Peptides against a protein of PDB entry 5HOI. Designs and how they scored, part 172

Target 1, 351 residues: chain A of PDB entry 5HOI
Amino acid sequence: FRYMPFSPAGTPFGFTDRRYLTMNEVGYVSTVKNSEQYSITVSFFDVGRFREYHFEDLFGYDLCFLNEKGTLFGQSKTGQIQYRPHDSIHSNWTKIIPLQAGERITSVAATPVRVIVGTSLGYFRSFNQFGVPFAVEKTSPIVALTAQNYRVFSVHYSQFHGLSYSLSELGTSSKRYYKRECPLPMSLPNINSDMKKDANLDYYNFNPMGIKSLFFSSYGDPCIFGSDNTLLLLSKWRSPEESKWLPILDSNMEIWKMSGGKETTDIHVWPLALAYDTLNCILVKGKHIWPEFPLPLPSEMEIRMPVFVKSKLLEENKAILNKKNEIGADTEAEEGEEDKEIQIPVSMAAE

## One batch from the design tools (peptide; made by RFdiffusion4, then SolubleMPNN)

Design b1_p19_4_s1 (from b1_p19_4, 8 letters changed)
Fold by OpenDDE base, seed 5:
Structure b1_p19_4_s1 (fold): chain B 351 residues (1-351), chain A 19 residues (1-19)
Amino acid sequence: as target 1 above (351 residues)
Amino acid sequence: SAVTKNAKEEIQKIMKEEE
């Protein structure tokens, strides 16, 4: 097994000189190989909010994370990282992460307030948005990272224990764990069944874990999309005993239903983000399971949340509205009630 | 806001371009 650099929804070069380093709901980062250097372009889906920019990359960045304030780049072998704000008012910064012999940066994440670096030896390094270090922690080997605000979702791999995950909060004074190296019930790519097509071998060599993407939902729940094309959401993560992974979308089954029950072997879902009850994704047509160039426009796929969630959310919102109407205007709303976890009931009955 | 497509409409379009 080889630890490879992972970025959310990143694509391989394949037989081309270009690839996507990362993509999400904000935009997409592409790199083009030009002799010994690379040209990087940072593009946005909301062209009215952000301006596309490019730069020459002399380091060969193979790790990337895009957020609303900037882009984090990393080089897995050298340990170089660079943060580039989208706004020209803020300066770029560069740092070298010290790596041991054979150690690689495997994933990077950035929020407007935190930068996180994970390695193949399980070093978890945290920084502020200006590259000032907070801490170094030793964990199981990190294979993927994502972050939202102060929260970090990390995926770990051990040859002895398989896949695990952690959910943590990087406060100002301390790191809190909601989940620490708990089993992740995600299927690994099956080399014997799935690798019959050369296109799948190229993707497996790029991403041996088959994690197409991981992100936080708009409600702040950890999401992961594996090689089985199932979207998993971590429900009730604030309650350790009640926390569970929910298979909230089988994308192959939804493509089959939307096609009218025709066998579609060349349509693939490439995940970007989960906003409320809609998966934002790229619909890929062709031999490769990943988007090529030019990038198609994103598509919204409705998640059939069980009717019980919509009804219970409507009842809870009515109960909150009724309580706000009984308590006069001047009571400071306690910050604690907005953080109600969406109780997705398990009855995704395949009707 | 970003311009997005409806996934069902896009799949149905793709399937009609294959027939």
Scores: peptide ipSAE 0.570, ipTM 0.939, DockQ to the pose 0.569
Fold by OpenDDE base, seed 2:
Structure b1_p19_4_s1 (fold): chain B 351 residues (1-351), chain A 19 residues (1-19)
Amino acid sequence: as target 1 above (351 residues)
Amino acid sequence: SAVTKNAKEEIQKIMKEEE
């Protein structure tokens, strides 16, 4: 087994000189190999809010994370990281992460307030948005990271225990765990069955875990999309005893239903984000399970949440909006958003 | 706001372009 650099919804080069380093609901980052250097482009889906930019990459960045305030880049072998704010007001910064012999950066994540680096030896490194270090923690080997605000969703791999996950909050003074190296009930790619198609072999060599993406939902729930094309959501994560993974979407089944029950072997879902009850994704047509160039426009796929959940979500969102409207505009109070946990009922899988 | 497509409409479009 080899630890490979992971970025959310990143694509392989395949037989081309170009790939996506990452993509999500904000936009997509592409890299093009040009002789001995790379040209990186940061593109956005909301062209009215953000301006596309590019730069020459002399380091060969193979890790990327895009957020609303900037882009984090990493080089898995050298340990170099770079943060580039989208706004010209804030300066770019570069740092070298010290790596041991054979250690690699396996994943990076960035929010407007935190930068996280995970390694193949399980070093979890946290920084602020300016690259000031907070802590170094030793965990099981990290294979994937995502983050939203102060929250971090990490995926770990052990040869003895398989896949595990952690959910943590990176406060100013301390790290809190909601979940710490708990079993992750995600299927690994089956080399013997899935590898009969050459296109799947190239993707497996790029991403041995088959994690197409991981993100937080608009409600702050950890989501993961594996090689089985099932979207898993972690429900009730604030309650350790009640916390469970919910298979909220089988994307192959939804494609089959939307096609009118035709056997389609060349339409694939590429996940970007979960916003409320809709999966934002790229619909990929062709032999490859990943998007090629040019990138198609994102598509919204409705998740069949039970009517009872939709009503409760609407009431909770109204309560949050009413609280935000009663607290007048003047106090930059760090309102700890009352973390009302969305109870998704189990009966969703039976209708 | 970002421009998005409806997944059902896009799948039905893709399927008609193959016939």
Scores: peptide ipSAE 0.571, ipTM 0.939, DockQ to the pose 0.579
Fold by OpenDDE base, seed 1:
Structure b1_p19_4_s1 (fold): chain B 351 residues (1-351), chain A 19 residues (1-19)
Amino acid sequence: as target 1 above (351 residues)
Amino acid sequence: SAVTKNAKEEIQKIMKEEE
């Protein structure tokens, strides 16, 4: 097994000089090899909200995380990280993460308030958005990270225990665990069955865990999309005894249904984000399971959340909108983050 | 807002381009 740098929805170079470092609902980051240098472009899906920008990369950044406020870059071998705000008002900053011999940065994540670095030796390093360190924690080896606000979803790998996950909140003074190195019920790529096509072998060499992406839903639930093309959502994570992974979408089955029951071997879902009841994704046509260049427009795939959840969420959203309209203009109502847990009903496991 | 496609419509389009 080899620890590889992971970024959400990142693509391999394959036989090309270009790849996506990361992509999500905000946009996509590409890198192009130019001799000994790289040119990085940060592109956005909402072109009215954000301006595309590019820069020369002399370090060969192989890790990336994009959010609404900036882009975090990392170099897995050297330990260099760079944060670039999208707004020119805020300064870029660079830091070197101290690495031991053979240690690699395996994943990075950034929110508007936190920067997280995970390593192949299980060093979990947290910073604020300005690169001021909070803590260093020793965990099991980290293979993937994502973050939303103060919350971090981390995936760990042990040769003896397989995949595990943690869910934590990075407050100002302390780290809280909701989940700490709990078993992750995700299948690893099967080299013998799935890798019969050369295209899949190239992807496996790039991403040995087969984690295409991981993100938080719009409701703040951890999501992971593995090599089996199943979207897993962590439900009831606030209740340790009730917390479970829910297979909320089999994307291969949904492609099959949407095609009218035709066998399609060349259409692939590339996950970006989960917004409410829709998977934002790239529909990839071709031999490779990952998007090539140019990037197709994102597609929305409806997840069959049980009707009871959709109706309740719609009613609650209407009730919030009505309350906001009844409260006159002058009260800055502190939007208390109504920590709305999606209760996905059990009935999805029976169809 | 980001411009998105309907996944069902896009899959049906892809399948028609293969026929």
Scores: peptide ipSAE 0.572, ipTM 0.940, DockQ to the pose 0.580
Fold by OpenDDE base, seed 4:
Structure b1_p19_4_s1 (fold): chain B 351 residues (1-351), chain A 19 residues (1-19)
Amino acid sequence: as target 1 above (351 residues)
Amino acid sequence: SAVTKNAKEEIQKIMKEEE
């Protein structure tokens, strides 16, 4: 097994000089190899909200995370990271992460308030948005990270235990765990079946875990999309005993249904984000399971959420609407996320 | 808001371009 740099929905170079470093609902980051240097472009799907920008990369950034406020870059071998705000008001910053011999940065994540660096030795490093360090924690080897606000979803790999995950909140004073290195019931790539196509071998060499992407849903639920093209959502993660992974979408089955039951071997779902009950994705046509250039427009795929997840979402939306109506217009909404454990009534689980 | 396509419509379009 080899630890590879992971970025959400990142693509390999393949036989080309260009790839996507990352993509999500905000946009996509591409890199083009020009001799010994790279040209990076940060592009956005909402062209009215953001302006595309580019820069020369002399470091060969192989890690990326895009959010609504900026882009985090990382170099897996050197430990260099760079944060680039999209707005010119805020300065770029660069930092070197100290790495041990053979250690690699395996994943990076950034929110408007946190920067996270994970390594092949399981060093979890947290920073604020300005690159001020909070803490260093030793975990199992980190293979993937995503973050939303203060929450971090981390995927770990051990040769002895396989895949695990953690869900944590990075407060100002401490890290809270909702889940700590719990088993992740995701299927690993099947080398014998999947490697019959050269294109899949290239992808496997780029991403040995087959994690196409991981993100938080619009409701803050951890999501992961593996090599089996199944979207898993972590439900009830606030309740340790009730928490479970839900297979909320088999994308191969949905393609099959949408095609009218034809065997389509050349249409692939490339996941970007989950907004409510809709998977935002790229529909990829061709030999490669990943999007090439130019990037197609994103497609919305309706998911058949389990009724209890949809009901919880409707209740949370009602609770947010009711709180907004009870708080008159003039008080600064201290968004104290009161973690109200929404007890789902037992009656809705049986239909 | 970002412009998106309907996945079903796009798949049906792709399938028609292959016939």
Scores: peptide ipSAE 0.572, ipTM 0.939, DockQ to the pose 0.546

Design b1_p19_4_s2 (from b1_p19_4, 8 letters changed)
Fold by OpenDDE base, seed 5:
Structure b1_p19_4_s2 (fold): chain B 351 residues (1-351), chain A 19 residues (1-19)
Amino acid sequence: as target 1 above (351 residues)
Amino acid sequence: SAVTVNAKEEIKKIMEEEE
């Protein structure tokens, strides 16, 4: 096993000179090989909100995380990281992460308030948005990171225990764990079944964990999308004893339904984000399971959330609306769409 | 706002381009 640099929804080069370093609901970051250097472009889906920018990369950044305020880059071998705000008001900063012999940065994450670096030796390094360090913690080897505000979702790998996850909050003074290295019930890529196609082997060599992406939902729930094309959501994580992973979408099953039951072996879901009950994704047509160039428009796929998740989300939304109303924000509550019968996905109805 | 498409409509379009 080799620890590979992971970025959310990052793509391999394959047989091309270009790839996506990362993509999410904000945009996509591409890199193009140009002899011994790279040209990086940071593109946005909301072209009216953000201006696309590019720069020459002499370091060969292989890690990336995009948020609404900036882009974090990392070089897995050298330990170099760079944060680039989208706004010209804030300066770019660069830092070298000290790495031991054979240690790699495996994942990076950035929010408007935190920068996180995870390594193949399980060093978890936290910084503020200006690159000022908070702490270094030793964990199990980190294979993936995402973050939203002060919360961090980390995926760990052990040769003995497989995949685990942590959910933590990086306050100003301390780190709080909601979950600490708990088992992650995600299937690993099956080398024997899936690797008969060269395209799948290339992707496996790029991402041996098969984690296509991980993100926080709009409600702040950790989500992960594995090689099985199932979207898992961590429910009830505030109550450690009640917390569970929910298979909220089988994307292969949804493609099959949307195709009218035709076998579509060349249509693939590439996950970007979960907003409310909608998966934002790229629909990929072709031999490769990842988007090529040019990037297709993002697709919105409705998720039939389990009744108890939808009820909790409705209660949380009602509580948010009530708090907004108490603050005197006249948000007209459109009352009307309560009664849409929540059809449980057939894949969950196999009790 | 970001331009998005409906996944069902996009799948339908993809399939119509294959026929």
Scores: peptide ipSAE 0.546, ipTM 0.937, DockQ to the pose 0.642
Fold by OpenDDE base, seed 3:
Structure b1_p19_4_s2 (fold): chain B 351 residues (1-351), chain A 19 residues (1-19)
Amino acid sequence: as target 1 above (351 residues)
Amino acid sequence: SAVTVNAKEEIKKIMEEEE
């Protein structure tokens, strides 16, 4: 096993001179080899909101994380990171992460308020958006990171224990754990079964964990999409004993249904984000399971449960609140509601 | 807003382009 640099929905070069460093609901970051240098382009799906930009990369950035405010780049071997705001108001900054011999940056994440760096030795490094360090924590080896606001979803790998995950909040004064190195019930790529196609071997060498992407849903729930093409959502994460992974979408089954039951062996889902009850993804046609160039338009795939139940419960709760406000019952409840965990009825999670 | 397509319509289109 080798620790490889992970970025959400990043693609390999394959036989080409270009790849996607990362992509999500905001946009996509591409890199093109040009002799000993790279040209990086940051593109956006909402072309009216953001202006595409490019720059020359002399370092060979192999890690990337895109958000609505900027792009974080990293070089896994040298420890160099760069943050580029999308606006011209804030300056770019560069930092070198100190790495031990054989240590690599394995993943990076950035929110408008935090920068996170994870390493193959399990160093978890946190910074503000300006690259000022908060803390260094020693964890199990980090293989993937994503973040939303102050929350961090980290995936860990141990040769002895397999995959685990953590969910933490990076406050101003302290780190809180909601989940700490708990077992992650995600299937690893099976080299013997899945590697029968050369295209799968190239992807496995790029991403040996088979994590196509990980993100937070629009409701702030951790999501992961593995090599089995199943979208897992972490429900009940505020209640440690009730916390469970829900298989909310089998994308192979949904493609099969949408095709009218035809064997579609050359259509693949490439996950971007989960917004409400809709998976935002790229539908990939061809031999490779990842998108080539040019990038197709994002596709919206409706998911049934538990996110649909969550949206319905949010609407019901809003309707109950509106009725309470009409009846003149005491307003004490408003400020605390955004952080209330929506209870999904057990009956609906089993259908 | 980002331009998106419906996955079912896009799959149908992809399959019609193969016939």
Scores: peptide ipSAE 0.545, ipTM 0.938, DockQ to the pose 0.563
Fold by OpenDDE base, seed 2:
Structure b1_p19_4_s2 (fold): chain B 351 residues (1-351), chain A 19 residues (1-19)
Amino acid sequence: as target 1 above (351 residues)
Amino acid sequence: SAVTVNAKEEIKKIMEEEE
């Protein structure tokens, strides 16, 4: 097994000189190889809110994370990281993460308030948005990271235990765990069955874990999309005994239904984000399971949540909105009250 | 706001371009 650099929804070069470093609901980051250097472009889906920008990359960044305030870049081998705010008001900063012999940065994540670096030896490094370090923790080897606000979803790999996950909150003084290295019930890519197509071998060499993306939902639930094209959502994560992974979408089955039951072997879902009950994704046409250039428009795919879930979610969202309107804009709303766990009922029997 | 398309309509369009 080889630890590879992971970024959410990142694509391989394949036979081209260009790839996506990352993409999500905010936008997409592309890199083009130009002789000995790279040209990076940060593009946005909301062109009215953000301005596209580019820069020359002399380091060969192979890790990226995009958020609403900036882009984090990393070089897996050298340990260099760079944060670039989208707004010109804040300065770019660069740091070198100290790496041991053979250690690699495997994943990076950034929120408006935190920067996280994970390594192949399981060093978890946390910083603020200005690159001031908080802590270094030793965990199992990190293979993927995502973050929202102060929350971090990390995926770990052990040769003995397979995939595990952690869910943590990075406060100012301490790290809290909601989940710590718990088993992750995600299927790994099957080398013998899936590798019959050359396109799958190229993707496996780029991403051996088959994690197409991981993100937090609009409700703050950890989501992961594996090689089986199933969207998993972590429900009830605040209650350690009640927490479970829900298979909320089989994207192959949804494509089959939407095609009218035709055999569609060349339409693929590339996940971006989950907003309420809608998966934001790229629909990919072709032999490759990943989007090429130019990037198609994002597609909205409705997740058939039971009507009872939709009504309860709407009531809880109305209650949250009403509380936000009663608490005047100037009070530091205590982080604790918005945190009512949306109970998604398990009976997603597709009626 | 970001411009998005409906997945069902987009799949239908992709399938019609193959026939």
Scores: peptide ipSAE 0.544, ipTM 0.938, DockQ to the pose 0.562; fails the geometry check
Fold by OpenDDE base, seed 4:
Formats: C-alpha cells, sequence, structure tokens
Structure b1_p19_4_s2 (fold): chain B 351 residues (1-351), chain A 19 residues (1-19)
C-alpha cells in the first residue's frame, strides 16, 4: 500500500497532460502540464458569482481543496501549501509544513475559517484561514479530509485496522470529537475484479482507497462516496451511540433504473456534493470512471432518502428549534455561536 | 445559481445518442 495525495473528486492525468485537482458544488480546479511547470485554473459553476482565474504553478501542486472563499493548494512531498482567496481583497499566503523523512501530506481541507493538513504519519495540523497554526495532533495515518465551517471529517487508514473516520470540531481553544477513529464501513477497491480494465488500474494507482469524494451535506452530515459507487451518509453523529452510516444512494442502481434497465457499463457517477436530498454529480460517459475535458454540466440526482432519514432530520431540526426556544427564555445575550443550522425548507416536509 | 441538468434526462439523452 502507498499513501497517495487525495483531493475530493480529483482525477488522474491518465494518458493526458491535464487533470482535475478537485471539484465540488462551487467549481473545479484543473491543472495542465507545461513542460516542467503547471498551469492551474480555478473555475466556478456559478459564473456570475465568481470570476475564473489561473496562475502558473512551479511547485507541482497535487493537493487541492476548493471552498466558497478560496482555494487551498498543497504539494504532498515538499510540504508547501498555498491559500488563494477568490477575491482580491485578501492576500494569498504560502507556508511550508514540516515533514519527516518519507512523510507526505495526504490531504488538505479549507473552510472560510480553518485550514487543515493531514499526513501519512497521522499528523493533523490545524490553522486559521490566514495560516496561523492552532495545533498539531497525532492520529492514525490520514488518507482523506474534508471540512465545513469548524467541522472536520477525516478518514484514516491503518494496515492493521483498515479504514476509520473521525468527526471533529475545531473551536477557538480546543478540538472536540464527535467521533474518534471509529470503523468506517466502506468497501475498498477489489484489485482482482476491478483491475481487469486498464482504466481502473490507473485510477487505483492514483487513489488506492477508491474514495471518489467526501463532503459534508447541506445539513452538515459527513458523506463519503467509495469505489462501490454507494453514497454513505453519517446519520445521528451528535449521539455517539445512535450514529450510523446510511447507504443513501447506490448510484449504479439509479443509473440502471434511469436507463430503463439497460446494462450501462460506460455511464458513471462522479460525486460533487449533497444538497438536501439531491446528489450533485457529473455523469461521465466513457471508459474512464472520472470526468475528462471538457467537464460536462453537473447533474442533479434525486436521492430517495429512506423516509426515516427525512423524518429524523425534521425531528432533529424541531428538537434544536425547541431547545433554542427553551434556552432563549432565561439566559441573557451571551454571544452563542450561531450554529446556522440550515432550516429544512418546508417543501421537504410535505413529501 | 449554477446551471445543472436533471440526471434522468441526461441519462436518457446519453442513451439516445448510443442508438
Amino acid sequence: as target 1 above (351 residues)
Amino acid sequence: SAVTVNAKEEIKKIMEEEE
């Protein structure tokens, strides 16, 4: 096994000079090889909200994370990271992460308030949005990271224990764990069955965990999309004993249904984000399971969430609303962290 | 807002281009 740099929905070069470093609901980051340098382009799906920009990359960034405020880049071997705001108001910053001999940055994540760096030795490094360090923690080897606001979803790999995950909150003074290195019930790529196609071998060499992407849902639930093309959602993560992974979408089965039951071996789902009950994805046609160039328009795939998940999200939001109303009666205006719990639109309560 | 397509319509279109 080799630790590889992971970025959400990143693609390999394959036989081309270009790839996607990352993509999500905000946009996509591409890199093109130009001799010994790279040209990076940051593109957006909402062209009215953000202006596409490009720059020359002399470092060969192989890690990327895109959010609504900026793009984090990383170089897995050198430990260099760069944050580039999308606006011109904030300056770019660069930092070198100290790496031990043979250590690699395996994943990076960025929110408007936090920057996270994970390594092959399990160093979890946290920073603010300006690159000021908070802490260094030693965990099991990190293979993937995503973050939303102050929350971090990390995937770990041990040769002895397999895949695990953590869910943590990076407050101002301390890291809180909701989940700490719990077993992740995700299927790993089956080398013997899947490697019959050269295209799958190239992808496996790029991403040996088969994690196509991981993200937080619009409700703040950790999501992961593996090589089995199943979207897993972590439900009830606030209740340690009740928390479970829900297989909310088998994308191969949904493609099969949508095709009218035809065997479609050349149509693939490439996950971007989960917004409410809709998977935002790229539908990929062809031999490669990943999108090539040009990038197709994102597709919206309705998730038939088990009625139980919709009802529980509604119950959890009602319980939170009720708790806010009960606490709001007696205690004066302490500036409670606006946990902007996205109100479920009333339309989702009617089906 | 980002322009998106319906996955069912897009799959249908893909399948019609293969016939």
Scores: peptide ipSAE 0.542, ipTM 0.936, DockQ to the pose 0.542

